# Peptides against a protein of PDB entry 4N7V: the designs that were tried, part 198

Target 1, 222 residues: chain A of PDB entry 4N7V
Amino acid sequence: TLRSITSPLVAHRLKPIRQKTKKAVVSILDSEEVCVELVKEYASQEYVKEVLQISSDGNTITIYYPNGGRGFPLADRPPSPTDNISRYSFDNLPEKYWRKYQYASRFVQLVRSKSPKITYFTRYAKCILMENSPGADFEVWFYDGVKIHKTEDFIQVIEKTGKSYTLKSESEVNSLKEEIKMYMDHANEGHRICLALESIISEEERKTRSAPFFPIIIGRKP

## One batch from the design tools (peptide; made by RFdiffusion4, then SolubleMPNN)

Design b2_p29_5_s1 (from b2_p29_5, 10 letters changed)
Fold by OpenDDE base, seed 4:
Structure b2_p29_5_s1 (fold): chain B 222 residues (1-222), chain A 29 residues (1-29)
Amino acid sequence: as target 1 above (222 residues)
Amino acid sequence: MEEDKEEIEKEYKKKLEEALKEFAEKEEI
């Protein structure tokens, strides 16, 4: 099943963006829907031959073929669905579209990893929890120039000198110089706080069903 | 607060654009 490979993508709270690749254009729309435009070149002109439009919650996929599959000239936005429209749920998506959905999912995850959800200013740093999940990216920008970037897979440290290194195990973290450990401790505390706040705010957001609470900024730059 | 928000948004927009260029080059559909 598709579900065994990936979860439904989530594009909520993401800003519109459009990225061209060699064979496709991927977009997040104002509606927070995700579009994958499959592009073919003919006579030095690019045409959109197929479009996958995925709902913001990833659960609905609308597929259409512009001009009956003849294609529509590539423009600054996806072509409007006019003919040959199919609509699928995530669990009913034909296997032939799974790769394209996964591509959209990876794109959205990348965008989410660069989309602040919570910004928390401490005495020493700007902490930012990103939108990607599970294991949201967490960045700490210390005012003295040290940077820490935590992902699900690694921790990157950038020292004041600009020296950068990546930690992939607890043993490597434990082997850090004492000075760097202090930064790591602060980063971890900021991370804990952001996760706690995310949980509390998300619960209140669920109860109120009002406008999105995120992104949110907590504290002020000193 | 609003100024901080705009600055952060601008910074991460730039980071995103850079990351997306790499994505476009490396990822195949």
Scores: peptide ipSAE 0.610, ipTM 0.931, DockQ to the pose 0.790
Fold by OpenDDE base, seed 1:
Structure b2_p29_5_s1 (fold): chain B 222 residues (1-222), chain A 29 residues (1-29)
Amino acid sequence: as target 1 above (222 residues)
Amino acid sequence: MEEDKEEIEKEYKKKLEEALKEFAEKEEI
């Protein structure tokens, strides 16, 4: 099943963006829907031959073939669906579209990893929790120039000297110099606070059913 | 607070654009 290889993409709170590749254009719309436009070149003109329009929660995929399958000239936005529209749920998406969905999912995940959800200013650093999940990216920019970037897979450290290295195991983290451990401790505390705030804010958002609370900024630069 | 927001948004928009360029070059549909 598609679910065995990927989860439904989530594009909530993402800003509109459009990225062209050689064979496709992928975009997040103002509606937070995700579009994959499959592009082919004919006589030095690019045409959109197929469009996958994916809902913001990733659960609904609308597929259409512009201009009766003849294609529509590539423009600054996806062509509007007219006729011959197929609508699928995530779990009922035909296998022939799985690769295209996975491409959209990877795109959205990348966008989310670069989209601040919570920014928290401490006495020593700017802490930023990103939108990607599970295991959201977490960045700490210390005012003295030290940077720590945490992902699900690794921790990157940039020291004051500009020395940069990546930690991929607990043993490597434990082998850090004491001076760097102090920064790591602060980063971990900031991370804990951001995760706690995320939970609390999300719960209040659920209760009120108000406009999105995220992105949010806590505190200010000293 | 608003100035901080605009600065952060601008910074991460740039980072995103750079990352997406690399994505577009490396990833095949």
Scores: peptide ipSAE 0.608, ipTM 0.931, DockQ to the pose 0.802
Fold by OpenDDE base, seed 3:
Structure b2_p29_5_s1 (fold): chain B 222 residues (1-222), chain A 29 residues (1-29)
Amino acid sequence: as target 1 above (222 residues)
Amino acid sequence: MEEDKEEIEKEYKKKLEEALKEFAEKEEI
């Protein structure tokens, strides 16, 4: 099943963006829908032959073939759906479209990993929790120049000297110099706070059902 | 606060654009 390979993509709160790739154009629309336009080149002109439009929650996929499959000239936005529109749920998506969905999912995940959800200013650093999940990216920019970037897969450290290294295990983290451990401790505390705030704010957002609370900034730069 | 927000948004927009360029080059559909 598609679900065994990936979860439904989530594009909520993402800003519109359009990126041309080798064989496609992928976009997040103002509606927070995700579009994959499959592009073919004919006589030095690019044409959109197939469009996958995915809902912001990833659960609905609308597929259409512009101009009866002849294609529509590539423009600054996806072509409007016309005839022969197919609509699928995530769990009913034909296998032939799974790769394209996965591509959209990877794109969205990348965008989310670069989209601030919570910015928290501490006495020593700017902490930023990103939108990606599970295991949201977390960045700490210390005002003295040290940087820590946490992902689900690794921790990257950039020291004052510009020395950069990646940690992939707890043992490596534990082997850090004492000076660096202090930065890591602060980063971990900031991370904990951001996660706690995310939980609380998300719950209040659910209760209120108003405009999105995120992104949010907490504190001020000293 | 608004200035800080705009600065952060601008910074991460740039980072995103760079990351997306790499994505476009490396990832296949």
Scores: peptide ipSAE 0.604, ipTM 0.930, DockQ to the pose 0.810
Fold by OpenDDE base, seed 2:
Structure b2_p29_5_s1 (fold): chain B 222 residues (1-222), chain A 29 residues (1-29)
Amino acid sequence: as target 1 above (222 residues)
Amino acid sequence: MEEDKEEIEKEYKKKLEEALKEFAEKEEI
């Protein structure tokens, strides 16, 4: 099943963006829907031959073939759906479209990893929790120039000298110099606080059913 | 607060655009 290889993409709170690739254009719309436009070139003109439009929650996929499958000239936005459209749920998506869905999912995940959800200013650093999940990226920018970037897979450290290295195991983290451990301890505390705030704010957002609370900034730069 | 928000948004928009260029070059549909 598609679910065994990927989860439904989530594009909530993401800003509109459009990225051209060699064979496609992928975009997030104002509606927070995700579009994959499959592009073919004929006589030095690019045409959109197929469009996958995915709902913001990833659960509904609308597929259409512009201009009766003849294609529509590539423009600054996806072509409008025609009467010949197919609509699928995530679990009923034909296998022939799975690769294209996964492409959209990877695109959205990348956008989310570069989209601040919580910015928290401490006495020593700017901490930023991103929108990607599970295991959201977490960045710490110390005012003295040290940077720590945490992902699900690794921790990257950039020292004051510009020296950069990546830690991939707990043993490597434990072997850090004492001076770097101090930065790591602060980063970990900032991370804990951001996760706690995310939980509390998300719960209040659920209760109020109001406009989105995120992105949010906590504190001010000293 | 608004100035901080605008600065952060501009910074990460730039980072995103750079990352998406790399994505477009490396990822195949």
Scores: peptide ipSAE 0.605, ipTM 0.930, DockQ to the pose 0.795

Design b2_p29_5_s2 (from b2_p29_5, 10 letters changed)
Fold by OpenDDE base, seed 1:
Structure b2_p29_5_s2 (fold): chain B 222 residues (1-222), chain A 29 residues (1-29)
Amino acid sequence: as target 1 above (222 residues)
Amino acid sequence: MEEDEKEIEEEYKKKLEKALEEFAKEEDI
């Protein structure tokens, strides 16, 4: 099943963006829908031959073939659906479209990993929790120039000297110099707080059914 | 606070743009 390979993409709260690749254009729309335009070149002109329009929650996929499958000239936005429209749920998406959906999902995950969800200012740093999930990226920018970037796969440290290194195991983290451990301890505390705040805010958002609370900034630079 | 917000927004916009450039080179359908 598609679900065994990937989860439904989530594009909520993402800003509109359009990225051209060799064979496709992928976009997040103002509606927070995700579009994959499949592009082919004919006589030095690019044409959109197929469009996958995915809902913001990833659960609905609308597929259409512009201009009756003849293609529509590539423009600054996806062509509007007119004819040959098919609508699928995530779990009913034909296998022939799975690769294209996965591509859209990877794109959205990348955008989410660079989209601040929570910014928390401490006495020593600004802490930033990103939108990607599970295992959201977390960055700490210390006011003295030290930076820590945590992902699900690694921790990157940038020291005051500009020396940069990546830690991929707990043993490597434990081997850090004591001075760096102090920064790591602060980063971990900031991370804990951001995760706690995310949970609390998300729960209140659910209860109130209000406008999105995220992105949010907590505190101020000293 | 607004200045700090703008700085963060600009920084992550640049980070995203760079990441997307790499994505566009390495990832294809």
Scores: peptide ipSAE 0.565, ipTM 0.918, DockQ to the pose 0.778
Fold by OpenDDE base, seed 3:
Structure b2_p29_5_s2 (fold): chain B 222 residues (1-222), chain A 29 residues (1-29)
Amino acid sequence: as target 1 above (222 residues)
Amino acid sequence: MEEDEKEIEEEYKKKLEKALEEFAKEEDI
């Protein structure tokens, strides 16, 4: 099943963006829907031959073939759906579209990993929790120039000297110099706080059903 | 506060643009 290889993409709160790639144009729309436009070149003109439009929650996929499959000239936005529209749920998406869905999912995940959800200013650093999930990226920018970037897969450290290295295990983290451990401890505390705040704010958002509370900035730069 | 927000937005916009350039190099869809 598609679910066995990926989860439904989530594009909520993402800013609109349009990115051309080798074989496609991928976009997040103002509606927070995600579009994959499959592009072919003919006579030095690019044409959109197929469009996957995915709902902001990833659960609905609308597929259409512009101009009866002849294609529509590539423009600054996806072509409007006209004839021969197919609509699928995530769990009913034909296998032939799974790779394209996964491509959209990877794109969205990348955008989310670069989209601040919570910015928290501490006495020593700017802490930033990103939108990607599970295991949101977390960045700490210390005012003295040290940087820590945590992902689900690794921790990157940039020291004051500009020396950069990546840690992939707890053992490597434990082997850090004491000076760096202090930064790591602060980063971990900031991370804990951001996760706690995310949980609390998300719950209040659910209760109020108001406008989105995120992105949010907490504290002030010293 | 608004200046700090704009600075963050601009920084992550640049980071995203760079990451998307790498993403666009992928051959397989």
Scores: peptide ipSAE 0.563, ipTM 0.917, DockQ to the pose 0.763
Fold by OpenDDE base, seed 5:
Structure b2_p29_5_s2 (fold): chain B 222 residues (1-222), chain A 29 residues (1-29)
Amino acid sequence: as target 1 above (222 residues)
Amino acid sequence: MEEDEKEIEEEYKKKLEKALEEFAKEEDI
């Protein structure tokens, strides 16, 4: 099943964007829907041959073939849906579209990983928790130039010297220089605080009928 | 706060643009 290889994409709170790729144009719309326009070139003109429009919660996929499958000239926005529209739920999406959905999912996940959800200023650093999930990216920019980037899979460290390295195991983390461990400790504390605040704020957001609480900034640069 | 917000937005806009350029070059459907 599609669910066995990916979860429904989530585009909530993402800003509109349009990105040309090798064989497609991928967009997040003002509606927070995600569009994949499959592009083909003919006579030095690019045409949109197929469009997947995915709901903001990833659960509904609308597919159409512009101009009866002949294609529509590539423009600055997705072509309008035709009368020949297929609509699927995530769990009923035909297998032939799974790769395209996964492509959209990777795009959205990338955008989310670069979309601040919580910014927290400490005495020593700017901490940023991103929108991606599970295991949101967490970045710490120390005011002295040290940088730490935590993902679900690794920790990247950039030292004051500009030396950069990636840690992929606890043993590597434990083998860090004591000076770097101090930065890591601060980063971990900032991360803990951001996660705690995310939980509290999300719960309050669920209980209220207000506008979205995220993104938020906590504190200010000293 | 407004200045901090703007700075953060600009920084991550650039990071996103760079990441998407890489995505556009390396990723396939």
Scores: peptide ipSAE 0.565, ipTM 0.918, DockQ to the pose 0.763
Fold by OpenDDE base, seed 2:
Structure b2_p29_5_s2 (fold): chain B 222 residues (1-222), chain A 29 residues (1-29)
Amino acid sequence: as target 1 above (222 residues)
Amino acid sequence: MEEDEKEIEEEYKKKLEKALEEFAKEEDI
């Protein structure tokens, strides 16, 4: 099943964007829907031959073939759906579209990993928790120039000198110099606080059923 | 606070643009 390969994409709170790639144009719309426009070139003109439009929660996929499958000239936005429309749920998406859905999912995850959800200012650093999940990216920018970037897969450290390295295991983290461990400890504390705040705020958001509370900024730069 | 918000938005806009340029080069359907 598609679900065994990937979860439904989530585009909530993402800003509209349009990116041309090798064989497609991928976009997030004002509606927070995600579009994959499959592009073909004919006589030096690019045409959109197929469109996948995915709901903001990833659960509904609308597929259409512009101009009866003849294609529509590539423009600054996806072509409007025509009468040749198919609608699928995530769990009923035909296998022939799974790769295209995964492509959209990778795009959305990339955008989410660069989209601040919580910004938290400490005495020593600016901490940023991103929108991607599970295991949101977490960045710490120390005011003295040290930077730490945590992902699900690794921790990147940039020292004051500009020296950069990546840690991929707990053993490597434990082998850090004591000076760097102090920065790591502060980063971990900031991370813990951001996760705690995310949980509390999300629960209040659920109860109120009001406008989104995210993105948020906590504290001020000293 | 408004200045801090603007700085954050501009910084991550640039980071996103760079990441998407790499995505466009490396990723295929």
Scores: peptide ipSAE 0.562, ipTM 0.917, DockQ to the pose 0.784

Design b2_p29_5_s3 (from b2_p29_5, 11 letters changed)
Fold by OpenDDE base, seed 2:
Structure b2_p29_5_s3 (fold): chain B 222 residues (1-222), chain A 29 residues (1-29)
Amino acid sequence: as target 1 above (222 residues)
Amino acid sequence: MEEDKKEIEEYYDKKLEEALKKFAEEEEI
């Protein structure tokens, strides 16, 4: 099943963006829907031959073939759906479209990993939790120049000297110099606080059922 | 607060643009 290889994409709170590639254009719309336009070139003109429009929660996929399959000239926005529209749920999406859905999902995850959800100022650093999930990216910018970037796969450290290295195992983390370990401890505490705040704010957001609370900034630079 | 917000937004907008260029070059569709 598609669910066994990926989860439904989530584009909530993401800014509109349009990215051209060689074979496609991928977009997040003002509606927070995600579009994949499949592009072909004929006589030095690019045409959109197929469009996948995915809902903001990833659960509904609308597929259409512009201009009766003849294609529509590539423009600054996706072509409007025509009368030949197919609508699928995530779990009922035909296998022939799975690769295209996964492409959209990878795009959305990339955007989310560069989209701040929570910014938290401590006495020593700016902490930033990103929108991607599970295991959101977490960055710490210490005011003295040290930087720490945590992902699900690794931890990157940039020291005051500009020396940079990546840690990929617990053993490597445990082997850190004591001076760097102090920064790591502070980063971990900031991370814990951001996750706690995310939980509390999300619960209040659920209860209020109003406008989104995110992105949010907590505290101020000293 | 508004200045800090703007600085953060501009920084990550630039990082996103750089990342998307690489994403576009991979062409895994």
Scores: peptide ipSAE 0.595, ipTM 0.925, DockQ to the pose 0.744
Fold by OpenDDE base, seed 1:
Formats: C-alpha cells, sequence, structure tokens
Structure b2_p29_5_s3 (fold): chain B 222 residues (1-222), chain A 29 residues (1-29)
C-alpha cells in the first residue's frame, strides 16, 4: 500500500511557494493545497500535461489533464481543473501516481523542516522548533555564537570558533567536550519545553477550533 | 522582538531557497 511507504503529506500553515524542477513544478497554494504539475516540452514551449492537486491534509488527490490531455502552457500558477477530473483518497490512489505523490511528500517535508513552528527565547539562546514530523528539526542559536541543529538523524554543532561537526550516534554525543555538553544540556531543555508547549498549544487549538495558533513566538531576547 | 522574528524568517527563507534548488536538481519524479 502507499501507506506502507509514506504517510499523507501535511501542508497546514505552510507559506505558498512554487518550485520548478526539470520535469515538474511543485507548489504550495494559498489554500495550503499542494500541486504537482507534470511538464513536457514541445516546440520550445513547456506544457502542463498532468496535475496532481493534493489537499492540505494529504488525504484527497485530485488528478486532471489540462486541455483534454493536450496540455496547457506553463504559467505562474497551476491550470484550473477541467471537466475530466479524477478524485482519489490516499488509500485508493492508483500505484501509477505513487511516485508523484511521494515526490510531493518529500517536497512538503523539506518545506516543513525550514518552517518555524515555535520560537522560544531563553536567557542564553533562541530555540526554534520546525514544522516537520515525526521528529521535528530543532535549532538553538546561542547569543554567544554557538549553534546546535538537531534532526532525527544527526546533531550538528557550530562552536564559537566556527568549527563545525556532526554527531550521528549517542556515543559521539557522550564524547563531547564538557564545555559543549553545557550547550547541549541547554539545547535539550529548550527542546523539551518547545515540545511541551507544542502539545499544550495544539490541544487548546483543538478545543477552540479558532484560527491557527502557530507559528508562535515565546519570550524575548534579554 | 519584531526584528528577531524578521531575522529568523529571512534566515529560514534563504535556507529553504537553497535547499529547494538542490531538491530540484537532484530529485526527479
Amino acid sequence: as target 1 above (222 residues)
Amino acid sequence: MEEDKKEIEEYYDKKLEEALKKFAEEEEI
């Protein structure tokens, strides 16, 4: 199943963006829907031959072929759906579209990993929790110049001297200099707080069903 | 606060732009 290889993409709270690739254009719309436009070149003009429009929650995929499959000239936005529209749920998406969906998913995950969800100011640093999941990226910018970037796969450290290195295992983390461990401890505390706040805020957001609470900024620089 | 917000936003917008360029070059449908 598609679910065995990827989860439904989530584009909530993402800013609109349009990225051209060699064979496609991928976009996040103002509606937070995701569009994949498949592009073909003919007579030195690019045409959109196929469009996958994916809902913000990733669960609905609308597929259409502009201009009766003849294609529509590539523009600054996806072409409007025509009369020949197919609509699928995530779990019912035909296999022939799985690769395209996965591409959209990877794109969205990349955007999410660069989209601040929570910014938390401590006495010593700016802490930033990103939108990607599971295992959201977390960055700490210490006011003295030290930076720590945590991902699901690694921890990157930039020291005051500008020395940069990546830690890929717990053993490497445990081998850190004591001075760096102090920064790591603070980063971990900031991370814990951001995760706790994310949970609390998300729950309140669910209860109120108001406008999105995220992105949010907590505290201020001393 | 607003200056810090703007700085962070601009930083990640730039990082996103750089990452998306690589994404567009390295990954194909």
Scores: peptide ipSAE 0.593, ipTM 0.925, DockQ to the pose 0.760
Fold by OpenDDE base, seed 3:
Structure b2_p29_5_s3 (fold): chain B 222 residues (1-222), chain A 29 residues (1-29)
Amino acid sequence: as target 1 above (222 residues)
Amino acid sequence: MEEDKKEIEEYYDKKLEEALKKFAEEEEI
């Protein structure tokens, strides 16, 4: 199943963006929908042959073939749906479209990993929790120049000297110099706080059902 | 605060742009 290889993409709160790739244009629309435009070149002109429009929650996929499959000239936005539109749920998406969906998902995940959700200023650092999930990227910029970047896969440390290294296991983290451990401890605390705040704010957001609370900035630079 | 927000947004917009260039070079579709 598609669900066994990916989860529904989530494009909520993401800014609109349009990115040309080798064979496609991938966009996040103002509506927070995600579009994959499959592009072919003919006579030095690019044409959109197929469009996957995915809902902001990833659960609905609308597929259409512009101009009866002849294609529509590539423009600054996806072509409008015409006749012969197919609509699928995530779980009913034909396998032939799974790769394209996964491509959109990877794109969205990348965008989310570079989209601040919470910015938290501590006495020593600026902490930033990103929108990607699960295991959101977390960055700490210490005012003295030390930087820590946490992902699900690794922790990157940039020391004052500019020395950079990546940690991929807890044992490597535990083997850090004592001075670096202090930064890591602070980073971990900031991370904990951001996660706690995310949970609380998300719950309040759910209750109020108003405009999004995120992104949010907490505290001020000293 | 707004200036800090703008600075952060601009920084990550740039980082995203750089990452998307790499993404666009991958043959994944």
Scores: peptide ipSAE 0.595, ipTM 0.925, DockQ to the pose 0.743
Fold by OpenDDE base, seed 5:
Structure b2_p29_5_s3 (fold): chain B 222 residues (1-222), chain A 29 residues (1-29)
Amino acid sequence: as target 1 above (222 residues)
Amino acid sequence: MEEDKKEIEEYYDKKLEEALKKFAEEEEI
């Protein structure tokens, strides 16, 4: 099943964006829907041959073929869904579209990983928790120039000198210089706090009938 | 605070642009 290889994409709270790729244009719309426009070139003109429009929660996929499948000239927005429209749930999406859905999912996950959800100012750093999940990216910008970037897969450290390196195991983290460990300890504390706040705020957001609480900024630069 | 917010936003907008460029060049649909 598609669910066995990916979860429904989540585009909530993401800003509209449009990105041209090799074979497609991928977009997040004002509605927070995600569109994948499959592009073909003919006579030096690009045409949209197929569109996957995915709901903001990833659970509904609308597929259509512009101009009766002949294609519609590529424009600054997806073509209107007027021809040969099919609608699927995530769990009923035909296998032939799984790769394209995964492509959209990777795109959304990338955007989410660069979208601040929580910004938390400490005495020493700006801590930034991103929107991607599970294992949201977390960055710490120390005011003295040190930067730490945590992902599910690695930790990147940028030292005051500009020296950059990536840590991929606990052993490597444990082998850090003591001065860097202090930065890491602070980063980890900031991370813990951001995760705790995310949980609390999300729960209150669920209970409240108002505008989204995220993104949120907590504290001020000293 | 607004200045810091703007700095962060501009930074991540740039990082997103760079990442999306790589995505466009490297990803296979």
Scores: peptide ipSAE 0.594, ipTM 0.926, DockQ to the pose 0.783

